Peptides against a protein of PDB entry 4AID. Designs and how they scored, part 83

Target 1, 242 residues: chain A of PDB entry 4AID
Amino acid sequence: FDIKRKTIEWGGKTLVLETGRIARQADGAVLATMGETVVLATAVFAKSQKPGQDFFPLTVNYQEKTFAAGKIPGGFFKREGRPSEKETLVSRLIDRPIRPLFVKGFKNEVQVVVTVLQHDLENDPDILGMVAASAALCLSGAPFMGPIGAARVGWVDGAYVLNPTLDEMKESKMDLVVAGTADAVMMVESEIQELSEEIVLGGVNFAHQQMQAVIDAIIDLAEHAAKEPFAFEPEDTDAIKA

## One batch from the design tools (peptide; made by RFdiffusion4, then SolubleMPNN)

Design b2_p16_3_s1 (from b2_p16_3, 10 letters changed)
Fold by OpenDDE base, seed 2:
Parts: C-alpha cells; structure tokens; sequence
Structure b2_p16_3_s1 (fold): chain B 242 residues (1-242), chain A 16 residues (1-16)
C-alpha cells in the first residue's frame, strides 16, 4: 500500500488528508479527518463522452451512511431511500464551487461521493467534505482546475472564528461558508444575525485567507500522489466568437 | 504562487 498523508494545523485543529488506503478503485480517493470527524471523498470520471451528451454531467452526493448513524446527530431518524435536507444542501455546497473549475468542453460523466464515516459532535463534516472532495478531484487526473479550499466563519464575542464547533455556533451571530481557489472566491453562503455588511465582507476575506493553508496542503498531497492527467484537449472557445 | 505553478504544470501535462 502506497499511503500518502498530509497533516496541518488549521484553526487550532489537526486536519489530515490521506490517500492510498481506501477506495483504490476510484480515480481519486481521500480520507479526511478533523478532530474525530472522518469523511471519505471519492471521484470517478468516465474516460469517454456519451453519444449526444450536451452538458457537463457532474453529480455530487454527500451521504451520511447508516453504519455511521450512531455517531451522527439525527442519523437514527433517516428515512430509507431519499437524501435528507442536510445531505441535499451539502451536496450543493460542494457542487457549486467545483463545477466552474472543470475544463470547458469536458463532458465525460464525473461522480463525486462524500461519505461521513465518523462524527465527533464538534466538527461539522460539511467543510471537511468540501476539502476532501477538492483533494479527491486533484488526485483523480480529471481536468479539474482546482484545488478549492473551504471554510466556515463564525462571529463570536466580536471576533471571527474559523470553523466554529457546533457549540460555538450556538453563540455565533454568523454562519458564513466560503469556498474558493487561491486567487478567487467561488461561493459564499451565509446566515447573518444583525451584523453590518462590513463585518460580513471581512468574514469572506478572513475565510479566503484561512483556506490558503488547505489549498497548499491539497497541492502538496497532489504533487506526491496525483494520477497522471487525463489526456484531454480543451475546446477552443475563441473560435466560436469569430 | 505555488498554486499558479501547479496549475501551469497541469495545463502542460494535459496539452501533451
């Protein structure tokens, strides 16, 4: 087994990104850990386009499996067969920032699956899932112009807090989720309680600054463990405007 | 930046 691992300190917690132990049948697979919350992200892409495929067929599925239900809040109450509201929301949070980063003209099927394996009741697996999905795509060889980073920002006692715990979030006046590349913010989702626009914008900037360490960690992992890039030539989009 | 270098390397590999 060729196991590669990257470990960083991030917001006062240890973030671990690991590949090579689990889900080797995927194009990319990353086991991500923060505290005692653990997620598995897998990326699989088709090596050919389907006949008549007119759009980019990206599917992102965030899942909390039944075997982890005993360690996940509300896991025992999951109805069989349909994604929960949380699973649907988090799937969209992962999809939104990654979709624009695929090379134009790539219309092969891509499936990203994030599975929560363990929950520590402190660290929400959504941010960890976003990071893991980004890492899995960077390892896969798919024409993905990542990585993305992600961060949650709280506002507690007049200060920004990176990835607040579930308990800290009860006291937070802000739930701000940001995803982006090293150079750009790609997605913002926010719930705000009586805060100025200045504080919110400052939170976006804080998130983008704090996620750079994660982006660098994914790049470091990819430099050591990424598959060879899939042979794909981008469509010359300049020819359509002439 | 390290990110830009990484992206440039990927672009180069995909163009080969």
Amino acid sequence: as target 1 above (242 residues)
Amino acid sequence: SRHQEFLEELKKKWSE
Scores: peptide ipSAE 0.146, ipTM 0.777, DockQ to the pose 0.705
Fold by OpenDDE base, seed 4:
Structure b2_p16_3_s1 (fold): chain B 242 residues (1-242), chain A 16 residues (1-16)
Amino acid sequence: as target 1 above (242 residues)
Amino acid sequence: SRHQEFLEELKKKWSE
């Protein structure tokens, strides 16, 4: 097994990104761990476009497995086949920042699956899932102009908190999820309780600064473990319609 | 699809 691992300290927690042990059949696969929360992200892409494909067929599926449900807050026995509201929401949170980063004209099917394998009841797997999905795409060889980083920002006792625990979030006046590249914020989702716009904007900036370490970690992992880039040349006709 | 097969294999491995 050619296992590659990157470990960083991030927000006072150890973030581990690992590839090469599991899901080798995927184009990219990353096992991400923060605390005792563990997610597996896989990226698979088709090597050809379907005839008549007129849109980019990206599917993102975030799922919490039933075996982890006993440790997942609100993890009721999910009826087979329908995503929960949480799974739908997190799938969209992952989709939103990554979709614009694919090379224009790429219309091959891409499937990203994030599976929660373990939940520690402290670290929410959504942010970890975003990071893992980004890393998996970067390793896959797909024409993805990532990586993205992601962060949750809380406001607790008059200060920004990076990736607050579930318990800290109960005291937080902010639930701010940010995703972006090294250079740009790509997505903001926020629930705010009686905070000024200045504090919220400061939270976005704080998130973007803090996610740089994650972006760098993904790049370092990709330098050691990424597949060769998929040979894709966009057709000239798709370049003109922007 | 390759992805579906992979997901099925994953489900099998984690159902054991």
Scores: peptide ipSAE 0.007, ipTM 0.413, DockQ to the pose 0.021
Fold by OpenDDE base, seed 5:
Structure b2_p16_3_s1 (fold): chain B 242 residues (1-242), chain A 16 residues (1-16)
Amino acid sequence: as target 1 above (242 residues)
Amino acid sequence: SRHQEFLEELKKKWSE
Protein backbone atom coordinates (compact mmCIF):
# COMPACT_ATOMS: atom_id res chain seq x y z
CA PHE B 1 0.00 0.00 0.00
CA ASP B 2 1.27 3.45 -0.88
CA ILE B 3 0.15 5.13 2.32
CA LYS B 4 0.86 8.81 2.76
CA ARG B 5 0.42 10.42 6.14
CA LYS B 6 0.68 13.94 7.43
CA THR B 7 0.73 14.55 11.17
CA ILE B 8 0.58 17.91 12.89
CA GLU B 9 0.03 19.19 16.37
CA TRP B 10 -3.08 21.32 16.30
CA GLY B 11 -4.67 22.97 19.29
CA GLY B 12 -2.80 20.68 21.65
CA LYS B 13 -4.02 17.59 19.79
CA THR B 14 -2.53 15.41 17.10
CA LEU B 15 -4.21 15.69 13.73
CA VAL B 16 -3.43 12.89 11.30
CA LEU B 17 -4.37 12.93 7.64
CA GLU B 18 -3.86 9.62 5.87
CA THR B 19 -4.47 8.46 2.32
CA GLY B 20 -3.84 5.30 0.35
CA ARG B 21 -5.11 2.62 2.75
CA ILE B 22 -8.89 2.89 2.52
CA ALA B 23 -11.39 3.68 -0.24
CA ARG B 24 -8.91 3.55 -3.12
CA GLN B 25 -11.80 3.37 -5.56
CA ALA B 26 -12.61 7.01 -4.81
CA ASP B 27 -10.96 9.84 -6.68
CA GLY B 28 -9.79 11.13 -3.32
CA ALA B 29 -9.96 9.48 0.08
CA VAL B 30 -8.64 10.69 3.41
CA LEU B 31 -8.74 9.10 6.81
CA ALA B 32 -8.52 11.86 9.36
CA THR B 33 -7.91 11.38 13.06
CA MET B 34 -7.97 13.80 15.95
CA GLY B 35 -7.66 12.26 19.36
CA GLU B 36 -9.60 9.05 18.96
CA THR B 37 -12.21 10.54 16.64
CA VAL B 38 -11.80 9.12 13.14
CA VAL B 39 -13.52 10.11 9.92
CA LEU B 40 -13.24 8.90 6.35
CA ALA B 41 -13.83 11.42 3.61
CA THR B 42 -14.21 10.33 0.01
CA ALA B 43 -14.53 12.47 -3.07
CA VAL B 44 -15.82 11.08 -6.35
CA PHE B 45 -16.48 13.07 -9.48
CA ALA B 46 -17.88 12.19 -12.86
CA LYS B 47 -15.47 12.39 -15.76
CA SER B 48 -18.12 13.88 -18.01
CA GLN B 49 -20.99 16.28 -17.72
CA LYS B 50 -24.51 14.97 -18.15
CA PRO B 51 -26.31 16.28 -21.21
CA GLY B 52 -28.38 19.31 -20.32
CA GLN B 53 -26.77 19.76 -16.90
CA ASP B 54 -27.44 23.37 -16.00
CA PHE B 55 -26.21 23.51 -12.41
CA PHE B 56 -23.19 22.23 -10.51
CA PRO B 57 -24.29 18.87 -9.06
CA LEU B 58 -22.35 18.77 -5.80
CA THR B 59 -23.62 16.46 -3.08
CA VAL B 60 -22.12 16.36 0.38
CA ASN B 61 -23.18 13.59 2.72
CA TYR B 62 -21.97 13.45 6.30
CA GLN B 63 -22.84 10.21 8.06
CA GLU B 64 -22.47 8.88 11.57
CA LYS B 65 -22.99 5.18 10.88
CA THR B 66 -24.51 2.69 13.27
CA PHE B 67 -21.27 0.73 13.63
CA ALA B 68 -19.78 3.75 15.31
CA ALA B 69 -22.94 4.28 17.35
CA GLY B 70 -21.46 2.65 20.42
CA LYS B 71 -19.28 5.72 20.77
CA ILE B 72 -21.57 8.31 19.19
CA PRO B 73 -24.10 10.03 21.43
CA GLY B 74 -27.58 9.19 20.20
CA GLY B 75 -26.20 6.94 17.47
CA PHE B 76 -28.37 3.99 18.49
CA PHE B 77 -31.55 5.98 18.01
CA LYS B 78 -30.88 7.10 14.46
CA ARG B 79 -33.39 5.82 11.96
CA GLU B 80 -31.69 3.75 9.32
CA GLY B 81 -31.61 5.37 5.90
CA ARG B 82 -32.46 8.97 6.81
CA PRO B 83 -29.92 11.53 7.89
CA SER B 84 -30.32 12.84 11.38
CA GLU B 85 -30.65 16.54 11.99
CA LYS B 86 -26.98 16.64 12.95
CA GLU B 87 -25.94 14.79 9.80
CA THR B 88 -27.97 17.18 7.68
CA LEU B 89 -26.51 20.23 9.39
CA VAL B 90 -22.94 19.01 9.15
CA SER B 91 -23.42 18.06 5.50
CA ARG B 92 -24.45 21.65 4.82
CA LEU B 93 -21.60 22.94 6.96
CA ILE B 94 -19.14 21.08 4.74
CA ASP B 95 -20.95 22.00 1.51
CA ARG B 96 -21.07 25.75 2.09
CA PRO B 97 -17.35 26.55 2.04
CA ILE B 98 -16.35 24.06 -0.67
CA ARG B 99 -19.06 24.76 -3.26
CA PRO B 100 -17.75 28.19 -4.30
CA LEU B 101 -14.23 26.85 -4.76
CA PHE B 102 -14.97 24.67 -7.76
CA VAL B 103 -13.91 26.09 -11.09
CA LYS B 104 -16.71 27.99 -12.73
CA GLY B 105 -18.40 26.00 -15.44
CA PHE B 106 -17.54 22.63 -13.93
CA LYS B 107 -20.85 20.78 -13.93
CA ASN B 108 -19.71 17.20 -13.54
CA GLU B 109 -21.33 15.35 -10.67
CA VAL B 110 -19.29 15.53 -7.47
CA GLN B 111 -20.04 13.47 -4.41
CA VAL B 112 -18.32 14.02 -1.09
CA VAL B 113 -19.05 11.48 1.61
CA VAL B 114 -17.80 11.89 5.15
CA THR B 115 -18.25 8.90 7.41
CA VAL B 116 -17.59 8.95 11.11
CA LEU B 117 -15.77 5.73 11.93
CA GLN B 118 -15.01 6.44 15.56
CA HIS B 119 -15.97 9.05 18.11
CA ASP B 120 -13.95 9.65 21.27
CA LEU B 121 -16.69 11.71 22.96
CA GLU B 122 -14.26 14.62 23.20
CA ASN B 123 -13.53 15.71 19.66
CA ASP B 124 -16.53 16.49 17.50
CA PRO B 125 -16.24 14.84 14.08
CA ASP B 126 -17.75 17.83 12.25
CA ILE B 127 -14.54 19.90 12.14
CA LEU B 128 -12.54 16.80 11.39
CA GLY B 129 -15.01 15.97 8.63
CA MET B 130 -14.61 19.40 7.08
CA VAL B 131 -10.84 19.03 7.07
CA ALA B 132 -11.02 15.51 5.68
CA ALA B 133 -13.44 16.53 2.93
CA SER B 134 -11.15 19.37 1.92
CA ALA B 135 -8.18 17.03 1.83
CA ALA B 136 -10.06 14.38 -0.16
CA LEU B 137 -11.06 16.94 -2.77
CA CYS B 138 -7.50 18.24 -3.04
CA LEU B 139 -6.28 14.69 -3.63
CA SER B 140 -9.00 13.80 -6.14
CA GLY B 141 -7.85 15.78 -9.16
CA ALA B 142 -11.20 17.58 -9.31
CA PRO B 143 -11.02 21.26 -10.28
CA PHE B 144 -11.32 22.36 -6.66
CA MET B 145 -9.51 25.53 -5.69
CA GLY B 146 -8.98 24.54 -2.09
CA PRO B 147 -7.89 23.54 0.37
CA ILE B 148 -10.13 24.86 3.04
CA GLY B 149 -9.33 24.64 6.69
CA ALA B 150 -11.84 24.60 9.49
CA ALA B 151 -11.87 25.29 13.19
CA ARG B 152 -14.25 25.51 16.10
CA VAL B 153 -13.66 28.29 18.57
CA GLY B 154 -14.99 28.42 22.08
CA TRP B 155 -14.94 31.17 24.65
CA VAL B 156 -14.04 29.72 28.02
CA ASP B 157 -12.94 31.70 31.05
CA GLY B 158 -12.44 34.83 28.97
CA ALA B 159 -10.22 33.19 26.35
CA TYR B 160 -10.52 31.67 22.90
CA VAL B 161 -10.20 27.89 22.81
CA LEU B 162 -9.40 26.07 19.59
CA ASN B 163 -11.57 23.00 18.99
CA PRO B 164 -12.90 22.73 22.53
CA THR B 165 -13.83 19.29 23.74
CA LEU B 166 -17.48 18.47 24.19
CA ASP B 167 -17.01 18.96 27.91
CA GLU B 168 -15.28 22.31 27.46
CA MET B 169 -18.10 23.37 25.16
CA LYS B 170 -20.55 23.03 28.05
CA GLU B 171 -18.77 25.95 29.68
CA SER B 172 -18.22 27.85 26.45
CA LYS B 173 -20.13 31.04 25.72
CA MET B 174 -19.44 30.60 22.02
CA ASP B 175 -19.71 27.83 19.48
CA LEU B 176 -18.08 29.35 16.44
CA VAL B 177 -17.30 27.23 13.39
CA VAL B 178 -15.18 28.86 10.72
CA ALA B 179 -14.03 27.52 7.38
CA GLY B 180 -11.78 29.28 4.94
CA THR B 181 -8.92 29.24 2.51
CA ALA B 182 -5.47 30.57 3.21
CA ASP B 183 -6.65 33.98 2.08
CA ALA B 184 -10.34 34.18 2.95
CA VAL B 185 -13.04 33.16 5.36
CA MET B 186 -15.61 31.21 3.37
CA MET B 187 -18.07 30.30 6.08
CA VAL B 188 -18.96 31.25 9.62
CA GLU B 189 -21.57 29.48 11.69
CA SER B 190 -22.14 30.46 15.28
CA GLU B 191 -24.19 29.89 18.35
CA ILE B 192 -23.29 32.65 20.72
CA GLN B 193 -24.48 33.72 24.09
CA GLU B 194 -24.25 37.37 25.07
CA LEU B 195 -20.82 38.24 23.69
CA SER B 196 -19.65 41.40 22.00
CA GLU B 197 -19.23 41.57 18.25
CA GLU B 198 -15.58 42.33 18.92
CA ILE B 199 -15.09 39.01 20.70
CA VAL B 200 -16.89 37.19 17.88
CA LEU B 201 -14.80 38.91 15.22
CA GLY B 202 -11.70 38.07 17.20
CA GLY B 203 -12.87 34.47 17.28
CA VAL B 204 -13.21 34.38 13.50
CA ASN B 205 -9.73 35.80 13.11
CA PHE B 206 -8.39 33.34 15.67
CA ALA B 207 -10.00 30.45 13.80
CA HIS B 208 -8.65 31.61 10.46
CA GLN B 209 -5.15 31.92 11.87
CA GLN B 210 -5.28 28.53 13.56
CA MET B 211 -6.57 26.71 10.49
CA GLN B 212 -3.52 27.71 8.42
CA ALA B 213 -1.60 24.79 9.88
CA VAL B 214 -4.33 22.47 8.61
CA ILE B 215 -4.33 24.09 5.19
CA ASP B 216 -0.58 23.65 5.02
CA ALA B 217 -0.92 20.03 6.09
CA ILE B 218 -3.44 19.35 3.33
CA ILE B 219 -1.18 21.02 0.78
CA ASP B 220 1.75 18.92 1.94
CA LEU B 221 -0.33 15.75 1.68
CA ALA B 222 -1.58 16.75 -1.77
CA GLU B 223 1.94 17.44 -3.00
CA HIS B 224 2.79 13.84 -2.20
CA ALA B 225 -0.45 12.02 -2.98
CA ALA B 226 -2.75 14.04 -5.23
CA LYS B 227 -3.88 12.58 -8.52
CA GLU B 228 -3.14 14.39 -11.71
CA PRO B 229 -5.50 17.30 -12.22
CA PHE B 230 -8.52 16.40 -14.27
CA ALA B 231 -8.27 17.96 -17.68
CA PHE B 232 -11.11 20.44 -17.64
CA GLU B 233 -11.59 23.50 -19.76
CA PRO B 234 -14.54 25.64 -18.84
CA GLU B 235 -16.81 26.67 -21.65
CA ASP B 236 -16.42 30.33 -22.59
CA THR B 237 -20.14 30.96 -22.16
CA ASP B 238 -19.97 30.74 -18.39
CA ALA B 239 -17.40 33.53 -18.26
CA ILE B 240 -19.97 36.04 -19.56
CA LYS B 241 -22.28 35.70 -16.55
CA ALA B 242 -19.68 36.85 -14.10
CA SER A 1 -30.69 39.19 14.46
CA ARG A 2 -28.09 41.93 14.58
CA HIS A 3 -25.56 39.22 15.23
CA GLN A 4 -26.55 37.31 12.10
CA GLU A 5 -26.30 40.49 10.10
CA PHE A 6 -22.85 41.07 11.51
CA LEU A 7 -21.78 37.57 10.51
CA GLU A 8 -23.17 38.03 7.02
CA GLU A 9 -21.28 41.28 6.64
CA LEU A 10 -18.17 39.58 7.91
CA LYS A 11 -18.58 36.72 5.45
CA LYS A 12 -18.97 39.20 2.65
CA LYS A 13 -15.91 41.15 3.70
CA TRP A 14 -13.71 38.08 3.93
CA SER A 15 -15.01 36.53 0.70
CA GLU A 16 -14.20 39.61 -1.38
Scores: peptide ipSAE 0.007, ipTM 0.431, DockQ to the pose 0.031
Fold by OpenDDE base, seed 1:
Structure b2_p16_3_s1 (fold): chain B 242 residues (1-242), chain A 16 residues (1-16)
Amino acid sequence: as target 1 above (242 residues)
Amino acid sequence: SRHQEFLEELKKKWSE
């Protein structure tokens, strides 16, 4: 097996991005680990546009599967049918920052699936899922102008905390999720308890600074393991509307 | 930046 792995220390935790062992049938596949939380992200894209396709058909699905349920808080047998509120929310958190980064005029079907394989009860798989999805897309050859990084920021004892544990979050006055590229913040989602706008803006900046190490790690992995880029030229009509 | 160089390389390859 041609396994490629990138390991970094990130917020006092080990982040591992791995490709080549699992889901080889996908265009891109990344196994991401932080602590003992493990997610698999897969990216698949169609090599042609469907006739009459007038919008970009991106689907993002975050899933906490039943086999991991014994290791996921509240992981009772979620009946196989509908995504939970959490799964829906995290799917949107992944979708929001990546959707704008596809090359304009690309209207081939893209499916990103993030599956939680293990949860350590400390590291939330949402941030890890965002990172893994970004990495999987960068490996896929899809016309994706990533990578994105992501981070959660807490405010504990008057300081910013990168990717606080679930226990640290109980004492946090802020739950701030940020995603972005090296150059720009693409998405902010926040729950705040009686904090100034200055502290919140500082948290966004802190997140953006801290995610650069993740962005660099994804680039390093992609340099060694990415598929050949899919040959795509947007039609002139779509380029003019850009 | 390394990121910009990476994106430029990808963009070039997609345009070939």
Scores: peptide ipSAE 0.092, ipTM 0.747, DockQ to the pose 0.895

Design b2_p16_3_s2 (from b2_p16_3, 7 letters changed)
Fold by OpenDDE base, seed 1:
Structure b2_p16_3_s2 (fold): chain B 242 residues (1-242), chain A 16 residues (1-16)
Amino acid sequence: as target 1 above (242 residues)
Amino acid sequence: SRAEEFLKKQKELISA
């Protein structure tokens, strides 16, 4: 197996991004691990546009499958086929920052699937899923102007905490999820308990700074394992409006 | 930056 792996220390935890062992039929596939939480992200894109396609058909599905139920809290009660509220929310958290980064005019179908394979009860698979999805897209050859990084920031004992554990989050006055490129914040989602705007803005900046190591890790993996870019010429839509 | 170079290369490969 031609397995490529990138490992970094990130927020006091080991982040591993791996490709080439699993889901080889996808355009991009990444197994991401942080602690003992494990996710598989796959990216698949159509090589042609459907006739009459007028919008960009991106679908993002985050899933905590029942086969991982022994490794996912509450997984036994997940009805097959209906996404939970969490799965719906995390699917949107992944979609929001990646959607704007596709080349304008690209209207081929893209499907991103993130599957939780294992949960350690400390590291939430949502952030890991965002990172894995970004990496899978960068490996796929799709016209995606990523990578994105992602981070969760807590506020515990008067300090920022990168990717707090589920137990640390019980004491946190902030649940701040940030996604961005090297150059820009693309998405912020936050739940705040009586904190100043200054602390929240500082948390966004902290997240964006801390995710650079992840962005660099995805780039390093892509430089060694990405497929050849899909040949895509955007239709000059400005010429049709003249 | 390395990210800017990566993005530049990706843009060049898509536009080629």
Scores: peptide ipSAE 0.266, ipTM 0.853, DockQ to the pose 0.819
Fold by OpenDDE base, seed 3:
Structure b2_p16_3_s2 (fold): chain B 242 residues (1-242), chain A 16 residues (1-16)
Amino acid sequence: as target 1 above (242 residues)
Amino acid sequence: SRAEEFLKKQKELISA
């Protein structure tokens, strides 16, 4: 087994990105750990376009239902075949920043699945899921112009907090989720309690700065473990308009 | 940047 692992300290927590042990049948697969929260991200893409495919068919599925160990908050809804509100929201949070980073004209089916394997009740698996999905795509060979990083930013006692715990979030005046590339912010989602625009913008900048270490960690992992890029020539859509 | 170099290499490999 060719297991590759990258470990960094991130916001006072250990982030581990691992590939090569689990889900080797996927194009990309990453086991990501922060604290005792553990997620598995898998990326699979079709090697051909379906006849008549006119849009990019990306599906992102974040799921907490398969959690075998520990009390999952909201575990009562696990019996219903429908995603929870949280699972739906997090699936969208992952989808939004990654969708625009695929090469224009790529219309092969792409499936990203993020499964929560463990939850420590401190570290929310959503940010970890975003990071893991980004890493899995970078390993897959899909024409994905990532990585993205992601971060949650809180505002506690007049300071920014990177990836606040669930307990710290109770005292936070801000829940700010940011995702982006090394060069650009791609997505912002925020819930804010009576904070100035300056503090919020500062939070976005703080998030983007702090996610650079994650982006670099994904690149380092990909340099050592990525599959060969899928040979894809985008149809010259500019030549058809001439 | 390292990210720019990585993306450049990916673009070159996709276009080859």
Scores: peptide ipSAE 0.244, ipTM 0.840, DockQ to the pose 0.875
Fold by OpenDDE base, seed 5:
Structure b2_p16_3_s2 (fold): chain B 242 residues (1-242), chain A 16 residues (1-16)
Amino acid sequence: as target 1 above (242 residues)
Amino acid sequence: SRAEEFLKKQKELISA
């Protein structure tokens, strides 16, 4: 197996991005680890457009269903069924920043699946899932103009905290999730408790600065492990006006 | 930037 791995220190934690060991049938597949939280992101895209396809058929599915039986607090096998509220929200958090980064006119089916394999109860798998999905897309050969990075920012004891633990988040006056490219913020989602707009905007900037290391790590991984780009010629009507 | 170079290469490869 040709396993490629990128490891960085990020917010005082080790982030590991790995490809080549698992889900090799996908166009892109990344295991991402932070602490003992582990996610698998897979990207699969159709090599042709369906006849009459008029919209870009991107599906993002985040799932927390398969905790190994020994590390789930509470032992409830969530039955095969409807996504939880969290799974639905995180699927949207991943979808929102990646959707606009596909080449205009690309209407082949794209499926991004993020599966939480392990949860350490400290590091939330949502940010890790966003990073992993970005990496998987960059590896896939799909016409995706990423990577995106992502970060959560807390406000604890009058300071910004990058990717606060679940325990630190209990003390945080801000839950700010940001995703972006190297050059732009693509998505902001925030829950705030009586904070000024200045603090929130500062948090967005802090997140965008801190995610650059992740963006660079994804690029490093892609330079060593990406598939050949899928040959796609957009129709002239769908050409990105330069 | 490295990201800009990566994106440039990706654009070139998609348009080729």
Scores: peptide ipSAE 0.257, ipTM 0.848, DockQ to the pose 0.821
Fold by OpenDDE base, seed 2:
Structure b2_p16_3_s2 (fold): chain B 242 residues (1-242), chain A 16 residues (1-16)
Amino acid sequence: as target 1 above (242 residues)
Amino acid sequence: SRAEEFLKKQKELISA
């Protein structure tokens, strides 16, 4: 197996991005680990457009499957069928920043699936899932102008905290999720308790600065493990010059 | 930046 791995220290935790061991049938596949939380992101794209396709058919599916006998919080017997509120929310958090980064005119089906394989009850799989999805797309050969990074920022004891644990989040006055490219913030989602706009804006900037190490790690992995880019001629040549 | 170089290379390869 041609296994490629990138490891970084990120917010006092070890982030591992791995490809080549699992889901080799996907266009891109990344096993991401932070602490003992483990997610698998897969990216698959159609090699042709459907006749009459008028929109970009991107589907993002985040799943907390109870494959692991471990205590997933809320690991009640998920009735087969409907995504939980959390799964729906996290699927949107992944979709929002990646959707605008596909080359204009690309209307082939793209499926991103993020599956939680293990949960340590400290590190939330959502941020890890965003990072893994970005990495899987960069490896896939799809016309995706990523990577994105992602970060959660808390506000605990008058300071910013990068990717607070689930226990640290109980004491946090801020739940701020940011995603972006190296150059731009693409998405902000926030729940704030009695904080100034200045602190919140500072949190966005802090997140964007802290995600650069993740962006660089994804690029490093992609330089060593990405498939050849899919041969795609965009209809709009002006979008290439921007 | 390394990110800009990566994106530039990706754009060139997609447009080829």
Scores: peptide ipSAE 0.225, ipTM 0.821, DockQ to the pose 0.811

Design b2_p16_3_s3 (from b2_p16_3, 9 letters changed)
Fold by OpenDDE base, seed 1:
Structure b2_p16_3_s3 (fold): chain B 242 residues (1-242), chain A 16 residues (1-16)
Amino acid sequence: as target 1 above (242 residues)
Amino acid sequence: SRAQAFLEELKKKWSA
């Protein structure tokens, strides 16, 4: 197996991004680990556009499957076949920042699947899933202008906390999820308890700064492990208006 | 930055 790994220290935890061991049939596949939480992200894209395709057909599916239920809180009670509220929410959190980064005019089907393989009850797999999905897309050869990074920010004892544990989040006055590129914030989702706008904006900036290490880690992995870019030429939309 | 250089390379690949 040609296994490639990138390891960084991130928020006092070890983040590992791995490719080449599993899901090699996908265009991109990444195992991401933080603590003992493990996710698999796969990216698959069609090599042709469907006749009459008028929109970009991106599907993102985050799943906490029952095979990991012994290591996922509440996993035993998930009805097979219907996404939970959490799975639906996290799928949207991944979709929102990646969708605008595909090259304009690309209308081939893209499927991103994030599967939680293990949960340590401390590190939430949602942020890890966002990072893994970004990495899988960067490895795939799809016309994707990533990577994105992601971070959760808490506010505990008057300070920002990067990727708070589930226990630290019980004491947090903020649940702030941010995703972005090196240059821009692409998505913010926040739940706040009586905090000033200044603290929230500072949290967005803190998240964006902290995710740069993740973005750089994905780039490093992609430089060594990415597939050749798919042969796609965007239609010059400016030429049609002349 | 490394990220900006990577992005500029991507822009070049997809704008050609």
Scores: peptide ipSAE 0.414, ipTM 0.905, DockQ to the pose 0.602
Fold by OpenDDE base, seed 3:
Structure b2_p16_3_s3 (fold): chain B 242 residues (1-242), chain A 16 residues (1-16)
Amino acid sequence: as target 1 above (242 residues)
Amino acid sequence: SRAQAFLEELKKKWSA
């Protein structure tokens, strides 16, 4: 197996992005690790458009399944068939920033699946899932104008904290999730406790700065492991030049 | 930047 791995230090934690070992049947697949939290992201796309397809059919599915190798909080109560509120929310957090980055006119079915394999009870798999999904898409050969990075920012003791632990988040006055490209913020989701707009905007900027290392790591992985680009001619090339 | 160069190459790949 040709295993490619990128490792960086990110917010005082080791982030590992790996491809080539697992889910080789996918167009792109990335095993991502931060601390002892582990996620698998897979990207699969159809090689043709369905007749009469008038919209871009992207589906994103984030799943926290109980695996024998990992304890997942609340995993014992997951009824088969319906995503939890968290799974639904995180699926949307992944979908929102990636959807606009597909080449205009591409209407082939795309499925992104993020599966939590292990949870360390410190590092939330949502941010890791966003990063892994971005990486999987960049490896897939799909017409995706990524990568995106993602970060969570807390405000603890009058300072920004990158990807606070679940325990640090209890003391945080901010839960700010940001996703973006190297050049632009694509998505912000925030829960704020009586903080100034200046602090919140500073948090967005902090997140965007901190995610550059992740973006660069995904690019490095893609340069070594991406599939050949899918043969697709967009109807409108102006959207690619913007 | 490396990211800008990567994006430029993506733009070339998808514009042809």
Scores: peptide ipSAE 0.438, ipTM 0.907, DockQ to the pose 0.595
Fold by OpenDDE base, seed 4:
Structure b2_p16_3_s3 (fold): chain B 242 residues (1-242), chain A 16 residues (1-16)
Amino acid sequence: as target 1 above (242 residues)
Amino acid sequence: SRAQAFLEELKKKWSA
């Protein structure tokens, strides 16, 4: 196996991005670890467009598997079935920032699957899942103008906290999830108690600054492990303006 | 930045 691994310190925790050991049948696959929380992201894309395809068919599926449920807060023995509310929410959190970054005119089916393999009860797999999905897409050869980074920001004892633990979040006045590229914020989702707009905006900026290390880590992994870019000719959008 | 250079390379790959 040609295993590539990138390790960084991020918010006082070790983030590991690994490829080449598992899910090698996917176009891109990344095993991401933070603490003892482990997620597998896979990206698969069709090599042709379906006839008459009028929209970009991106599907994102975040899943908390039953074998991990015993270590997931509020995790029950999930039967195979309809996604939980959490799984639906996190799937949307991953979808929102990545969808705009696909090359215009690309209408091949893309499937991103994020599977929680292990949960440490401290590190929420949602942020880790966003990072892993971004990395998997960057490795896949799909026409994806990533990477994105992601971060959760808390406000504890009058300070910003990067990726607060589940216990720290109980004391946090803010649950702010930010995703973006190196240059732009792509998505903000927030649950905020009584905080000023200035603190919230500062939280977005803090998140965007802190995710740069993750973006750089994904780039480093992609430079060593990305597949050859898929041969895709974007529709000449200038020809539509004529 | 490294990220900007990477993005510019991606733009070149997908603009061709």
Scores: peptide ipSAE 0.411, ipTM 0.902, DockQ to the pose 0.583
Fold by OpenDDE base, seed 5:
Structure b2_p16_3_s3 (fold): chain B 242 residues (1-242), chain A 16 residues (1-16)
Amino acid sequence: as target 1 above (242 residues)
Amino acid sequence: SRAQAFLEELKKKWSA
């Protein structure tokens, strides 16, 4: 097995991105680990467009499987078949920043699946899932103009905290999730308790700065492990205007 | 930056 791994220190925690061990049948597959939280992201895309396909058929599914529920607080056996509210929300958090980064005119089906394999009760798998999904897409050969990074920012004791633990989040006046490319913020989601716009904007900037290390890590992994680009020729009208 | 170089390569790959 040709396993490629990238390890970085990120927000005082070790982030590991690994490919080549699991889900080899996917176009891209990444195991991402932070603390003892582990997610698997897979990216699969159709090699042809369906006849009459008029929209880009991207599906993003974040799921916390029941076997991990023994380590997930509130271990209600999610009934098979319906995503929880959390799973639905996180699926959207992943979808929002990646969707606009696909090359225009690409209308092949793309499926991104993020599965929580382990939860340490400290590190939320959502940010890790966003990072893993980005990495999986960059490895897949799909016409994806990533990577994205992602970060959660808290406001604890009058300071920004990168990827606060679940316990730190209880004391946080801000839950700010940011995703972006190296050059741009693509998505912001925030829950804020009576903080100034200045603090929030500072949090977005802080997140964007801190995610650069993740973006660079994904690029490094992709340079070593990405598949050959899929042979896709966009129509001239759909070309990325320089 | 490395990210910019990577993006430029992607742009070349996907530029019609």
Scores: peptide ipSAE 0.427, ipTM 0.906, DockQ to the pose 0.498

